# Peptides against a protein of PDB entry 8YVU: the designs that were tried, part 189

Target 1, 39 residues: chain A of PDB entry 8YVU
Amino acid sequence: PQLCYILDAILFLYGIVLTLLYCRLKIQVRKAAITSYEK
Target 2, 160 residues: chain B of PDB entry 8YVU
Amino acid sequence: TWLTVLKKEQEFLGVTQILTAMICLCFGTVVCSVLDISHIEGDIFSSFKAGYPFWGAIFFSISGMLSIISERRNATYLVRGSLGANTASSIAGGTGITILIINLKKSLAYIHIHSCQKFFETKCFMASFSTEIVVMMLFLTILGLGSAVSLTICGAGEEL

## One batch from the design tools (peptide; made by RFdiffusion4, then SolubleMPNN)

Design b2_p27_5_s1 (from b2_p27_5, 18 letters changed)
Fold by OpenDDE base, seed 4:
Formats: sequence, C-alpha cells, structure tokens
Structure b2_p27_5_s1 (fold): chain B 39 residues (1-39), chain C 160 residues (1-160), chain D 39 residues (1-39), chain A 27 residues (1-27)
Amino acid sequence: as target 1 above (39 residues)
Amino acid sequence: as target 2 above (160 residues)
Amino acid sequence: as target 1 above (39 residues)
Amino acid sequence: MEELDRLSEYAIVFLLSVFDRFFLLLS
C-alpha cells in the first residue's frame, strides 16, 4: 500500500509537469502561428 | 492547422475538467450514501461536510462545458464567459485543495493521537478511509485546477 | 489500498494520453520550425 | 424528471462525441 501511494505521488507530479510543458508548448505553437500569419 | 490543434487541446482540457468534476460528484455521492457524515466524530470528513465535492464539481463542470461550447461556437462572449468560469473554477480548486490539506492534517493527527495500529478498529478504519478518499479528491482537484488554469491561460491568450 | 490502485490506473492512463499529445505537439512544433528555416 | 434525464443523456452523448473526436485526432 505504501508503494501505491508513492506511485500516486510520482504519477501526479508527472501529470502536473506534463500539463505545464504542454501549456508552454501550446503557447509556443500559438506564437509561431501568429508570427507566420504576419508574415 | 495550429489553431485547430489548440482548439482540440482546449476541448480535451474541458473534457478532462468535466470528467474530474463528474468523478468528484460520484465520490461525493457514494461517500454521502454509504456514510452518515453527521454521526462521524471529529473533522475527518470536513471537506465533505463543507460540500466541496458537490459545489466544486459543479464549478468544474460548468467551466469545462463553457470551455467546450466556447471553442465550438467561436464567439467572443463565450470566450470571456469561459475565461471567467475557468478563473472561478481555479479559485474553487485552490480553496478545495486548502480544505483537503486541512482535512488530511486532521486525519493524520487523529491517526497519530489514537495510535491506529489496529486497522480493524472502526474509528481507525474510518480515519484511514477518509484519508484515502481525501487524497483521491486532492489529486482530482489538482487535476481539475490544472485543466482550469490551462484553459484560463489559453483563453487569455486568445483575447490578446 | 484499493482506491490507491484505482487512482494509479486513472493517473497512468492520463499520463499516457498527455504523453501522446505532447509528443504529437512536439513533432508539429519541430515541423513548423523546419519549415520556417527553409523559408 | 424526464427532461433532466434527457439533458443528462444529451450531456453524456456530447461528452462521448468530444471524446471520440479527440480519439480520432489522436489517431
């Protein structure tokens, strides 16, 4: 059971990090799209 | 193509938020149906007594639905509405996290004070069960908050 | 303990989905960067 | 009660449709 909770914490942290990275990547894609449109 | 991908991502986040909300509602309903919270001694289920699973789930559901609708209809007023709803959901999520952390601390303190070595004791079992449920709700709330914040940032970026 | 395993399953599935989405988005960003460099 | 059930069904169908669209985007 303790290992399960540790795994939950790791997976949770991983999910948060991935969400943040995904958001950053999405923002970069949007900026790139805007720059390509102005051109 | 990029905008369509972003729209799909927003819809995904909205669906995730709605799903999280629905899971929270389900857990809240199950806990309320199985356990008479009014007869439970202590503040082990303080988050449930405060009705967080219900109002929090409602806020997340509304935020997610508005986000999906806003993305589909591409109306400026809906984008603003979604942004507002996501902001409200983010605040609700933060409040929920705070309540859940307090509940966890109380549950852990209860376990420590009563030296719950025997899992089969009714009080210790309830405290352990509460801790598990609160942890699950905490994870779900953080996921919902993450989705709401992501949608808020995305919506703010579209207004700019 | 059973709830922990259920949560692990949900978080694991979420992590897989996010990873796939992130990979796709990363590939798209790379393609966009290559296209902008050729221009 | 029937209207609420219909609304819930529409919401579920909508969510499933969104999920299907996401799955198609992932394929």
Scores: peptide ipSAE 0.427, ipTM 0.803, DockQ to the pose 0.033; fails the geometry check
Fold by OpenDDE base, seed 2:
Structure b2_p27_5_s1 (fold): chain B 39 residues (1-39), chain C 160 residues (1-160), chain D 39 residues (1-39), chain A 27 residues (1-27)
Amino acid sequence: as target 1 above (39 residues)
Amino acid sequence: as target 2 above (160 residues)
Amino acid sequence: as target 1 above (39 residues)
Amino acid sequence: MEELDRLSEYAIVFLLSVFDRFFLLLS
């Protein structure tokens, strides 16, 4: 049972980090698309 | 800027692999230190008996380190080395998943055969503990495999 | 305890999906960067 | 964004340092 909670914490942290990275990447893609459209 | 972003992403994946490897190694070490796996009857700890936490962790660690080094130095030979290491890590991860699934099935079968209603019974406790550890290692292995495959695809894209 | 395992499964699935989406997005960014460099 | 990049770099350096120490312990 305690191991399950530890796994949850690790997976939760991983999920948060991936979400942040995904958001940053998505913003970059949008910026690149806008710049490409202006050219 | 885009190259820098890609490098950061690959480095993150490499770090994830190293972290996964370290966690797997830690779990393997803890299990080996607390339990005399050789004296345990049955195949409840078959993955540990096979030494998966050790060699799996080594493969993932090497793959992650090589990927990070390859990204930092941008040398052609390092890129090829990273690609090879990531491919090897992917194969190792697949093998590890197979072993862990087999172990999980055996552990679950053991629990069902002995009708483990009392958690505090030594055999039932060990079977449950094994199941929990195997599940955790399975998740970590899948995460490592995902990162290794991602790095492999990235490296292959750079070689083309 | 069962809730913990369910949470682990959900978080694990989320991690896999995010990883796949991240890979797809990264490929798109690379393609966009190559196209921008050729222009 | 720069702070996140710094944090990621620190995390990478820290992980590499831990790994190096672990490798040294194994050797």
Scores: peptide ipSAE 0.445, ipTM 0.803, DockQ to the pose 0.069
Fold by OpenDDE base, seed 3:
Structure b2_p27_5_s1 (fold): chain B 39 residues (1-39), chain C 160 residues (1-160), chain D 39 residues (1-39), chain A 27 residues (1-27)
Amino acid sequence: as target 1 above (39 residues)
Amino acid sequence: as target 2 above (160 residues)
Amino acid sequence: as target 1 above (39 residues)
Amino acid sequence: MEELDRLSEYAIVFLLSVFDRFFLLLS
């Protein structure tokens, strides 16, 4: 049971990091699309 | 700028592989130190007897390190080496998953045969502990395989 | 304890899905960059 | 943007340092 909670914490942290990276990438894609449309 | 972002991603994946490898080594070391596997009858710890935590961790570590080095130096020979290492790590990961699944099945069968209603019995506790460790190792192996495959695809894309 | 294992499974699945989405988004960004360069 | 890049670099360096320490501890 204790190991399960540790694994949950690691997976949760990993999920948060991936979510942040995904959000950054999504914002970059949106900015690129807007820039392409204005040209 | 885009190449720099891609390099950062590859480095991150390499770091993830190394981390996974280290965690696997840690678990293997802890299990070997706490449990005398040689005295445990049965195939509950078959993955450990096969030495998977050790060789698997080595393969993932090498793959991750080569990926990081390849990214930093941006040399063609290093890219090829990283691709080869990642491929080897992917194969090793797949083999490891197979071994872990077999071990998990044996562990579950053991629990079923002994009707482990009382988890305080030594045999049932060991079987349960083995199951937990095997599941954790399985997750880590899948993560490592995913990172290795991702690095392989990324490296292949750079060679084209 | 059982809930912990269920949470592990959910978090693991979430991690896989995010990884796939991140890969897809990365490929899209690369394609957009190539298209912008040809223009 | 530059601060985020710096933070990411610091995070990577920190992770590498932690990994090195763990490797040294295992070794």
Scores: peptide ipSAE 0.423, ipTM 0.792, DockQ to the pose 0.085
Fold by OpenDDE base, seed 5:
Structure b2_p27_5_s1 (fold): chain B 39 residues (1-39), chain C 160 residues (1-160), chain D 39 residues (1-39), chain A 27 residues (1-27)
Amino acid sequence: as target 1 above (39 residues)
Amino acid sequence: as target 2 above (160 residues)
Amino acid sequence: as target 1 above (39 residues)
Amino acid sequence: MEELDRLSEYAIVFLLSVFDRFFLLLS
């Protein structure tokens, strides 16, 4: 049971990190799209 | 193509928010149906007594639905409505997290006071069950808040 | 403990989906960067 | 892309259906 909670914490942290990275990547893609539209 | 990808992401976030809301409602309903929270000693189920699984899930579901509808129709009034709903859901999520943390503290204190070494004791079992449910609800609330905040930022960016 | 394992399964599935989406987005960003470099 | 949009619509309709059923159970 303790290992299960530790795994939950690790998976939760991984999910948060991936979400943040995904958001950053999305912002970069959006900036690139705006720059390409202005050209 | 990039706008379509961003649109798909917003839809995914909205669906995730609705799913989180549904899971919260399911847990709330199951706990309320199985346990008579009013007759349980202590504040182990304070989050349920406050009705958070119900109103929180409603706010998140409405926010998610409005976000999906707003994204599909691309109407200015729907975008504003989605932004408002996501903001309200973000506030509700923050309040829910606070309530759940308080509930967790009370549940842990209860377990500590009663020296719950044996899982099969009725009171200790209920306290442990409450703790598990509250932890799950806390994770779901954090996920819902993250999605609502993300959708709010996206909606605000579209209005600028 | 059983609920913990269910949560682990959900979080694991979520992590896999996010990883796949992140990989797809990263490939798209790389393609966009290459296209912008050729212009 | 159209198939993905259809799938998303089906998913939303399914979620709404589940929500309606759950609301009916609460009531």
Scores: peptide ipSAE 0.442, ipTM 0.794, DockQ to the pose 0.069

Design b2_p27_5_s2 (from b2_p27_5, 19 letters changed)
Fold by OpenDDE base, seed 3:
Structure b2_p27_5_s2 (fold): chain B 39 residues (1-39), chain C 160 residues (1-160), chain D 39 residues (1-39), chain A 27 residues (1-27)
Amino acid sequence: as target 1 above (39 residues)
Amino acid sequence: as target 2 above (160 residues)
Amino acid sequence: as target 1 above (39 residues)
Amino acid sequence: MELLDLLTEYTLVFLQLVLERLFLLLS
């Protein structure tokens, strides 16, 4: 049971980090698309 | 700009792989230190008996380190080395998943057969503990495999 | 304790989905970079 | 139990694919 809570914490942290990275990558894709459109 | 983004992503994947490896190693060490697996009845710790937390952690650590080094130096030979290491890590991860699934099946079967309603019964407690640890290891292994596969695909794309 | 395991499953699924989405997004970024290099 | 068996099979297939790719890279 305690290990389950530790796993939850790790997975939660991982999820947050992945979400942030995904958001950053999405912003980069949008910037690249805009730059390609301006050329 | 794009290369910088890809490098940051590769570094993150490498770090994730190393972290997964370290956690797996820690779990393996803790379980081996606290529990005498050899004296535990049944195959509820088959993954630990196979030494997966140790060799799996080594493969993931090497793969992650090589990925980070390859990303930083941006040398062709390092890219190939990273690709090879990530492929090896992917193989190790897949093997580990198989072992962990088998272990999980045995643990769950044990719990079901003995109708473990009392948590404080030694055998049921050990089976439940094994199940929890195996599930954690399985999740970590899947994460490591995902990172290794991602890095392998990235490395293969750079060589083409 | 049961809620903990359910949460683990949800977080794990979320992690897998995010990883797949991240991979897809990364592939898109690479394609965009190649297209910009060919121009 | 069926899901676990399926996962095991998928894992084995994946391992084979990775091994084949590794062999191609080393050749």
Scores: peptide ipSAE 0.428, ipTM 0.798, DockQ to the pose 0.019; fails the geometry check
Fold by OpenDDE base, seed 5:
Structure b2_p27_5_s2 (fold): chain B 39 residues (1-39), chain C 160 residues (1-160), chain D 39 residues (1-39), chain A 27 residues (1-27)
Amino acid sequence: as target 1 above (39 residues)
Amino acid sequence: as target 2 above (160 residues)
Amino acid sequence: as target 1 above (39 residues)
Amino acid sequence: MELLDLLTEYTLVFLQLVLERLFLLLS
């Protein structure tokens, strides 16, 4: 049971980090699309 | 094509928010149906007494649904409505996290005070069960808040 | 304890899906960067 | 899109069922 909670915490942290990275990447893609549209 | 990918991502976030809300509602209804929270000593279920699983889940469900509908119909009034609903859901999520943390502290304090070494003792079992549910709800609330904030930022970016 | 393992499974699945989406997005960003460099 | 529509419909039905149960508990 203790190992399960530790795993939950690690997976949760991983999910948050991936979400942040995904958001950053999405913003970069949007900026690239806007720059491509202005050309 | 890029706009279509972004729309799919917003829909996915909305679905995640709705799913989180549904799970929270399920936990809330199950706990309220099985346990008489009003007669439980020690405020172990303070988050449930506050009705958080219900109003929080409603806000998250509404915000998620509005986000999906707004993204599909591309109507300006729906975008504004979704932004407002996601903002309200973000506030509700923050409040819910606070309530759940307080509940978790009370539950842990109860376990410590009563020296719950044996899981089979009724009071200790209830406190442990409450702690597990509160932790799960806290996790779901954080996920819901993250999705609501993400959708709010996306909606605000579309209005600018 | 059983609920913890169920949560772990859900979080693990969510993490895998996010990783796949992130990889797809990263490939798209790389393709966009290559196209921008060729212009 | 069809899967999302189905999921939305199921979510709405589930939400209604939960609300009905909640109303019964509060009455």
Scores: peptide ipSAE 0.413, ipTM 0.784, DockQ to the pose 0.052; fails the geometry check
Fold by OpenDDE base, seed 4:
Structure b2_p27_5_s2 (fold): chain B 39 residues (1-39), chain C 160 residues (1-160), chain D 39 residues (1-39), chain A 27 residues (1-27)
Amino acid sequence: as target 1 above (39 residues)
Amino acid sequence: as target 2 above (160 residues)
Amino acid sequence: as target 1 above (39 residues)
Amino acid sequence: MELLDLLTEYTLVFLQLVLERLFLLLS
C-alpha cells in the first residue's frame, strides 16, 4: 500500500514533467513550422 | 496542416482534462453511493455530505468543457477563446484543489479526533476510505490543473 | 489500497500515452529542423 | 474528430447525469 502511494507520486510527477516537456516541444515545433513557412 | 495538428493536440489535452474531471466526479459519486448505502451518520463525512468534492469536480468539468468548446470554434476566435477557457479551467482547478485540501484537512482532523488506530472499525475504515478518495481526487485535480495550465501556456505562446 | 492501484494504472497509461506523444512530437521537431536546415 | 465528438457527447451526458443526481441529493 505504501509503495502504491509512492508509485502514484512518481507517476504523477512524471506526468507533469512530460506535460511540460510536451508543451515546450510543441512550442518548438510551432516555431520551426513558422520559420519554415516564412522561407 | 500543422495548425490542424496543433488544434487536434489541444483538443486532446482538453479531452484529457475533461476525462480527469469525469474521473473525479466518478470518485465523488462512488463516495456518495457508499455513504448512501451505508447510512452512516458521522461528521467524518460531513465534507462529502456537503458535496464539496462534487461541486469542485463539476466546476472543473464545466471549465474543461468550455475549454474544448472554445478550441473547436473558428481559428480566429480559438486563440482568445482557448486562452480564456484554459484560464477559467485553471482557476476552477485551483479552486477545486483548495476545496479538496480543506476537505482533506477536515477529514484528517476527524480521523485524529476519533483516534482511528484500528482500520477494521467501520467508522475508521470509512474515514480512511474517504481520505483516500479525497487524495485521489486531489491528485486528479492537480493533473487537470496541470493540463489546463499547459494549455494556457501553449495558447499564450501562440499569441506571442 | 485498491483505489491506489487503479490510480497507478491510470497514471501509468497516461504516462505511456504522453511518452508516445512526446516521441512523435520529437520526431516532428527533428523533421522540421532538417527541413529548415536544407533551406 | 468523430472520436472527440463522441467523447464530448459522453461527457455532456455524464455531466447531465451527475447534475441530475446532485439535484436529487439536494432535494
Scores: peptide ipSAE 0.423, ipTM 0.794, DockQ to the pose 0.051
Fold by OpenDDE base, seed 1:
Structure b2_p27_5_s2 (fold): chain B 39 residues (1-39), chain C 160 residues (1-160), chain D 39 residues (1-39), chain A 27 residues (1-27)
Amino acid sequence: as target 1 above (39 residues)
Amino acid sequence: as target 2 above (160 residues)
Amino acid sequence: as target 1 above (39 residues)
Amino acid sequence: MELLDLLTEYTLVFLQLVLERLFLLLS
């Protein structure tokens, strides 16, 4: 049972980090698309 | 720049591989130090007996480190080396998943055969603990494999 | 204990999906960067 | 048990594909 909670914490942290990276990447894609449209 | 973003992503994947490897190594070390797996009846810890946490952690660590170094130095030979290391890590991860699945099946079968209704019995507790550890190792191995495959695809894309 | 295992499964699935989406987004960013460089 | 068997099969296929790619890279 304790190991299950530890796994939950690790997976949760990993999910948060991936979400933040995904958001940053998505913003970069949007900026690139806007710049390409203005050219 | 786009190249900087891609490099940061590859570094992140490399760090993820190293972290996964370190966690696997830590679990392996803790289990081996706390439990005498040689005296445990059955094949509940078959993955640990095979030394997967150790060699798997080494492969993932090397792959992750090579990926980080390759991204930092931007050398063509390092990119190829990283691609090779990531491919090797992917193979190791797949093999590890197979071993862990087999171990999990054996552990579950053991629990079913002995009808572990009494959780406090030593054998049932060990089987349950083994199952939990194997599941955790399986998740970590899948994460490592995912990162290795991602790095392989990224490296292959740079060579094309 | 049962809830913990369910949470592990959900978080694991979420992690896989995010990884796939991140990979797809990264490929899109690379394609966008190449297109922007050629213009 | 069926899900685990399926996962094992997919893993084996993936390993074969990775090995083939590795062989192509080494050649």
Scores: peptide ipSAE 0.422, ipTM 0.795, DockQ to the pose 0.019

Design b2_p27_5_s3 (from b2_p27_5, 18 letters changed)
Fold by OpenDDE base, seed 2:
Structure b2_p27_5_s3 (fold): chain B 39 residues (1-39), chain C 160 residues (1-160), chain D 39 residues (1-39), chain A 27 residues (1-27)
Amino acid sequence: as target 1 above (39 residues)
Amino acid sequence: as target 2 above (160 residues)
Amino acid sequence: as target 1 above (39 residues)
Amino acid sequence: MKELDILSEYAIVFLLKVFELLFSLLS
């Protein structure tokens, strides 16, 4: 049971980090797309 | 092509938000059906007494649905509506997190005060169960908040 | 304990989905960068 | 791409059903 809670915490942290990275990449893609349209 | 990808991402975020809301609603419904929270001593289920699983689920569901509809119709008014809904959902999520943290603290304090060595005691079992449910709801609320914030950023980016 | 396992499953699935999306976005960013260098 | 579109459609239909259920529960 305790190991399960630890796993939950790790997975939760991983999910948050991935979400942030995903947002950053999405912003980069948007910037790249805008630059492509302006060129 | 990039717009299509962004739309798919918004849809995914909306689905995630609605799913989170549904899970929260399910937990709330199950807890309310199985346990008479009003007769439970203490504030172990304060989040449930406040009705957070219900109104939180409603806010997240509405926000997610509006996001999906906005993505499908690609109308400016829907984008604004989605932005507003996501903002409201973000506020609701933040409030929910606060309530859940308070509930978690109370539950942990209860466990500590009663020195719950005997898990089979009704009070200790209820406190432990409450702690588990609150932790799960906290994670779900954070996920929902993340989705709502992401959708808000997406909507704001479309308006700018 | 059972709730913990359910949460683990949900978080695990979420992590996998986000990882796939992240990979896709990363590929898109790379493609956009390559296109920008070729133009 | 087609499989993802189909999956998205199923997800949307599922969400709509969930909403209908929610409205039914709230009424």
Scores: peptide ipSAE 0.441, ipTM 0.808, DockQ to the pose 0.063
Fold by OpenDDE base, seed 4:
Structure b2_p27_5_s3 (fold): chain B 39 residues (1-39), chain C 160 residues (1-160), chain D 39 residues (1-39), chain A 27 residues (1-27)
Amino acid sequence: as target 1 above (39 residues)
Amino acid sequence: as target 2 above (160 residues)
Amino acid sequence: as target 1 above (39 residues)
Amino acid sequence: MKELDILSEYAIVFLLKVFELLFSLLS
């Protein structure tokens, strides 16, 4: 049971980090697309 | 195209938010059906007493639905509505996290004060159960908040 | 403890989905960068 | 007890409606 809670914490942290990275990447893609459209 | 991918991502986030909301509602209904929270002494179930699983889930569901609809119809009013709903959901999520953390602290304090060595004692069992449920709800709330914030950022980016 | 395992499963699934989406997005960013460099 | 039962029924119906709406949106 203790290992389960540790795993939950790790997976939770992983989810948060991935969400942040995904947001950053999405913003970058949008900026790149806008720049491409203006050229 | 990149726009198609972004739309798919928004839809995924919206679906995740709705699912999170549904799970929260399910947990809320199950807990309310199994346990009479009104008769439980202490503030172990303070989050449930506050009705967070219900109103929070409603906000998340509405936010997710609006996000999906906005993504599909690409109407300006829907985008703004989705942005507003996501913002509201983000606030609700933050409030929920705060409530859940407070509940966790109270539950842990209760366990320490009563020296819950015997897991099968009714009070200790309820405290442990509450802790588990609150942790689950906390994770779900954070996931929902993450999705709502992501959708908010996406919506804000489209408005700019 | 049983609820912990259920949560682990949900978080794990979420992590997998996010990872796949992140990979797709990363590939798209790379393709966009290559196209921009060639122009 | 009756109030809780009614509330639970409403909650279930609401959940089902949300699920149906979600399915309709995803289809």
Scores: peptide ipSAE 0.454, ipTM 0.809, DockQ to the pose 0.025; fails the geometry check
Fold by OpenDDE base, seed 5:
Structure b2_p27_5_s3 (fold): chain B 39 residues (1-39), chain C 160 residues (1-160), chain D 39 residues (1-39), chain A 27 residues (1-27)
Amino acid sequence: as target 1 above (39 residues)
Amino acid sequence: as target 2 above (160 residues)
Amino acid sequence: as target 1 above (39 residues)
Amino acid sequence: MKELDILSEYAIVFLLKVFELLFSLLS
């Protein structure tokens, strides 16, 4: 049970980090699309 | 193409595979250091008795290292070596998953038979601990197999 | 303890889905970068 | 017991070597 909670914490942290990275990439894609439209 | 994307992520996949292998080795060494698996009755630690955390981790580590080296040096002989190592790692991963699933079934059956509602009992605690470790190892093995298969596909694409 | 295992499964699935989405976004960013370089 | 201790020591040494190799490959 303690290992399960530790794993939950690690997976939760991983999920948060991936979500932040996903948001950053999505912003980059939007910026790239805007730049391509202006050219 | 999908192959081009996988090729660009080959180093990352290799690092992930090595990391997975290292975590598996760490769990294996900790379990072997804390618990005398040879004296534990039943097949709760069958995956550990088979030495999967060790030989599986070795195969994954070698495969990952060869993949990284092959990508960096871009030599034909290294590509072939990486392909062979990744294929071996994929086979090892599949075998490991099978062993871990069998171990998990046995562990769950043991918990069910003994009605382990009292986690403070030594046998129930050991069975629960084994189940948790086996589940973690199973997830790591699936991740390792995914990386090995991806690297194998990349290597095969480079040879064609 | 059962809730912990369920949470592990959900977080693991979430991690896989996010990884796939991250890979797709990364491919889109790369395609956008290549298209911007060719123009 | 002695065999397990020897095996554990070899495993630790092997882990350390793999870590060193990983750091060498990542540098």
Scores: peptide ipSAE 0.443, ipTM 0.775, DockQ to the pose 0.024
Fold by OpenDDE base, seed 1:
Structure b2_p27_5_s3 (fold): chain B 39 residues (1-39), chain C 160 residues (1-160), chain D 39 residues (1-39), chain A 27 residues (1-27)
Amino acid sequence: as target 1 above (39 residues)
Amino acid sequence: as target 2 above (160 residues)
Amino acid sequence: as target 1 above (39 residues)
Amino acid sequence: MKELDILSEYAIVFLLKVFELLFSLLS
C-alpha cells in the first residue's frame, strides 16, 4: 500500500513533466512552421 | 495540415478537461451521498463543504466545451469566448488547488493530533479516507488546470 | 488502498498517451528539420 | 439534511446535462 502512494507521486510528476515538454515541443513545431512559411 | 493537427490537439485537450471535470463531479457526489460531511468532526472535508468539486467542475466543463466548439466552428468570436472561458477556468483551478491544499493540511493535522496508530478506529479511518479523496481531487484539479492553461496558450496564439 | 491503485491505472494510461503524442510530435519536428536541411 | 439532498440532486442533474452535451459534441 505504501508503494502505491509513491507510485502515484512519481506518475503525477511524470505527467506534469510530460505536459510541459509537450507544450514546449508544440511551440517549437509552430515556430518551425512559421519559418517554413516565410521562406 | 498543421492547423488541422493543432485543432485536433485542442479538441483532445478540451475533451480531457471535460472528462476531468466529470470525474471531479462524480467524486463530489459520491462523497456527499456516502458521507454526511456536516456531522464529521473537524475540517477534514472543508473543500467539499466549500462546494469546490461542483463549481470547479462547472468551470472546467464550460471551458472544455467552449474549446471544442471553438475548434470545430473556427469562428473568431468563438475563439475569443473559448479564450475567456479557459482563462476563467485557469483561475478557478488555481483557487481550487489552494483550497485543496488547505484541506489536505487540516486532514493531515487531524491524523497527527489523534495519533492514528490503529487504522480501524472510525475517526482515523475517516480522516485517512478524506485525505485520499482530497489527494485525488488535487491531482484532478492540477490536470484540469494544465489542460485549461494549455488551451489558453493555444487560443492566445491564434489571436496573435 | 483500492483508490490508490485506480489512480495509478489512470495516471499510467495518461502517461502512455502523452508519451505517444510526444513521440509523434518529435518525429514531426525531425521530419521538418530534414526537409529544411535539404532545401 | 434537506439542503444537502437538494444540492446532491442538483449536482446529479447537472452531471447528466454535461454528459448529454458531451455526447452531442462528440457525435
Scores: peptide ipSAE 0.453, ipTM 0.800, DockQ to the pose 0.023; fails the geometry check

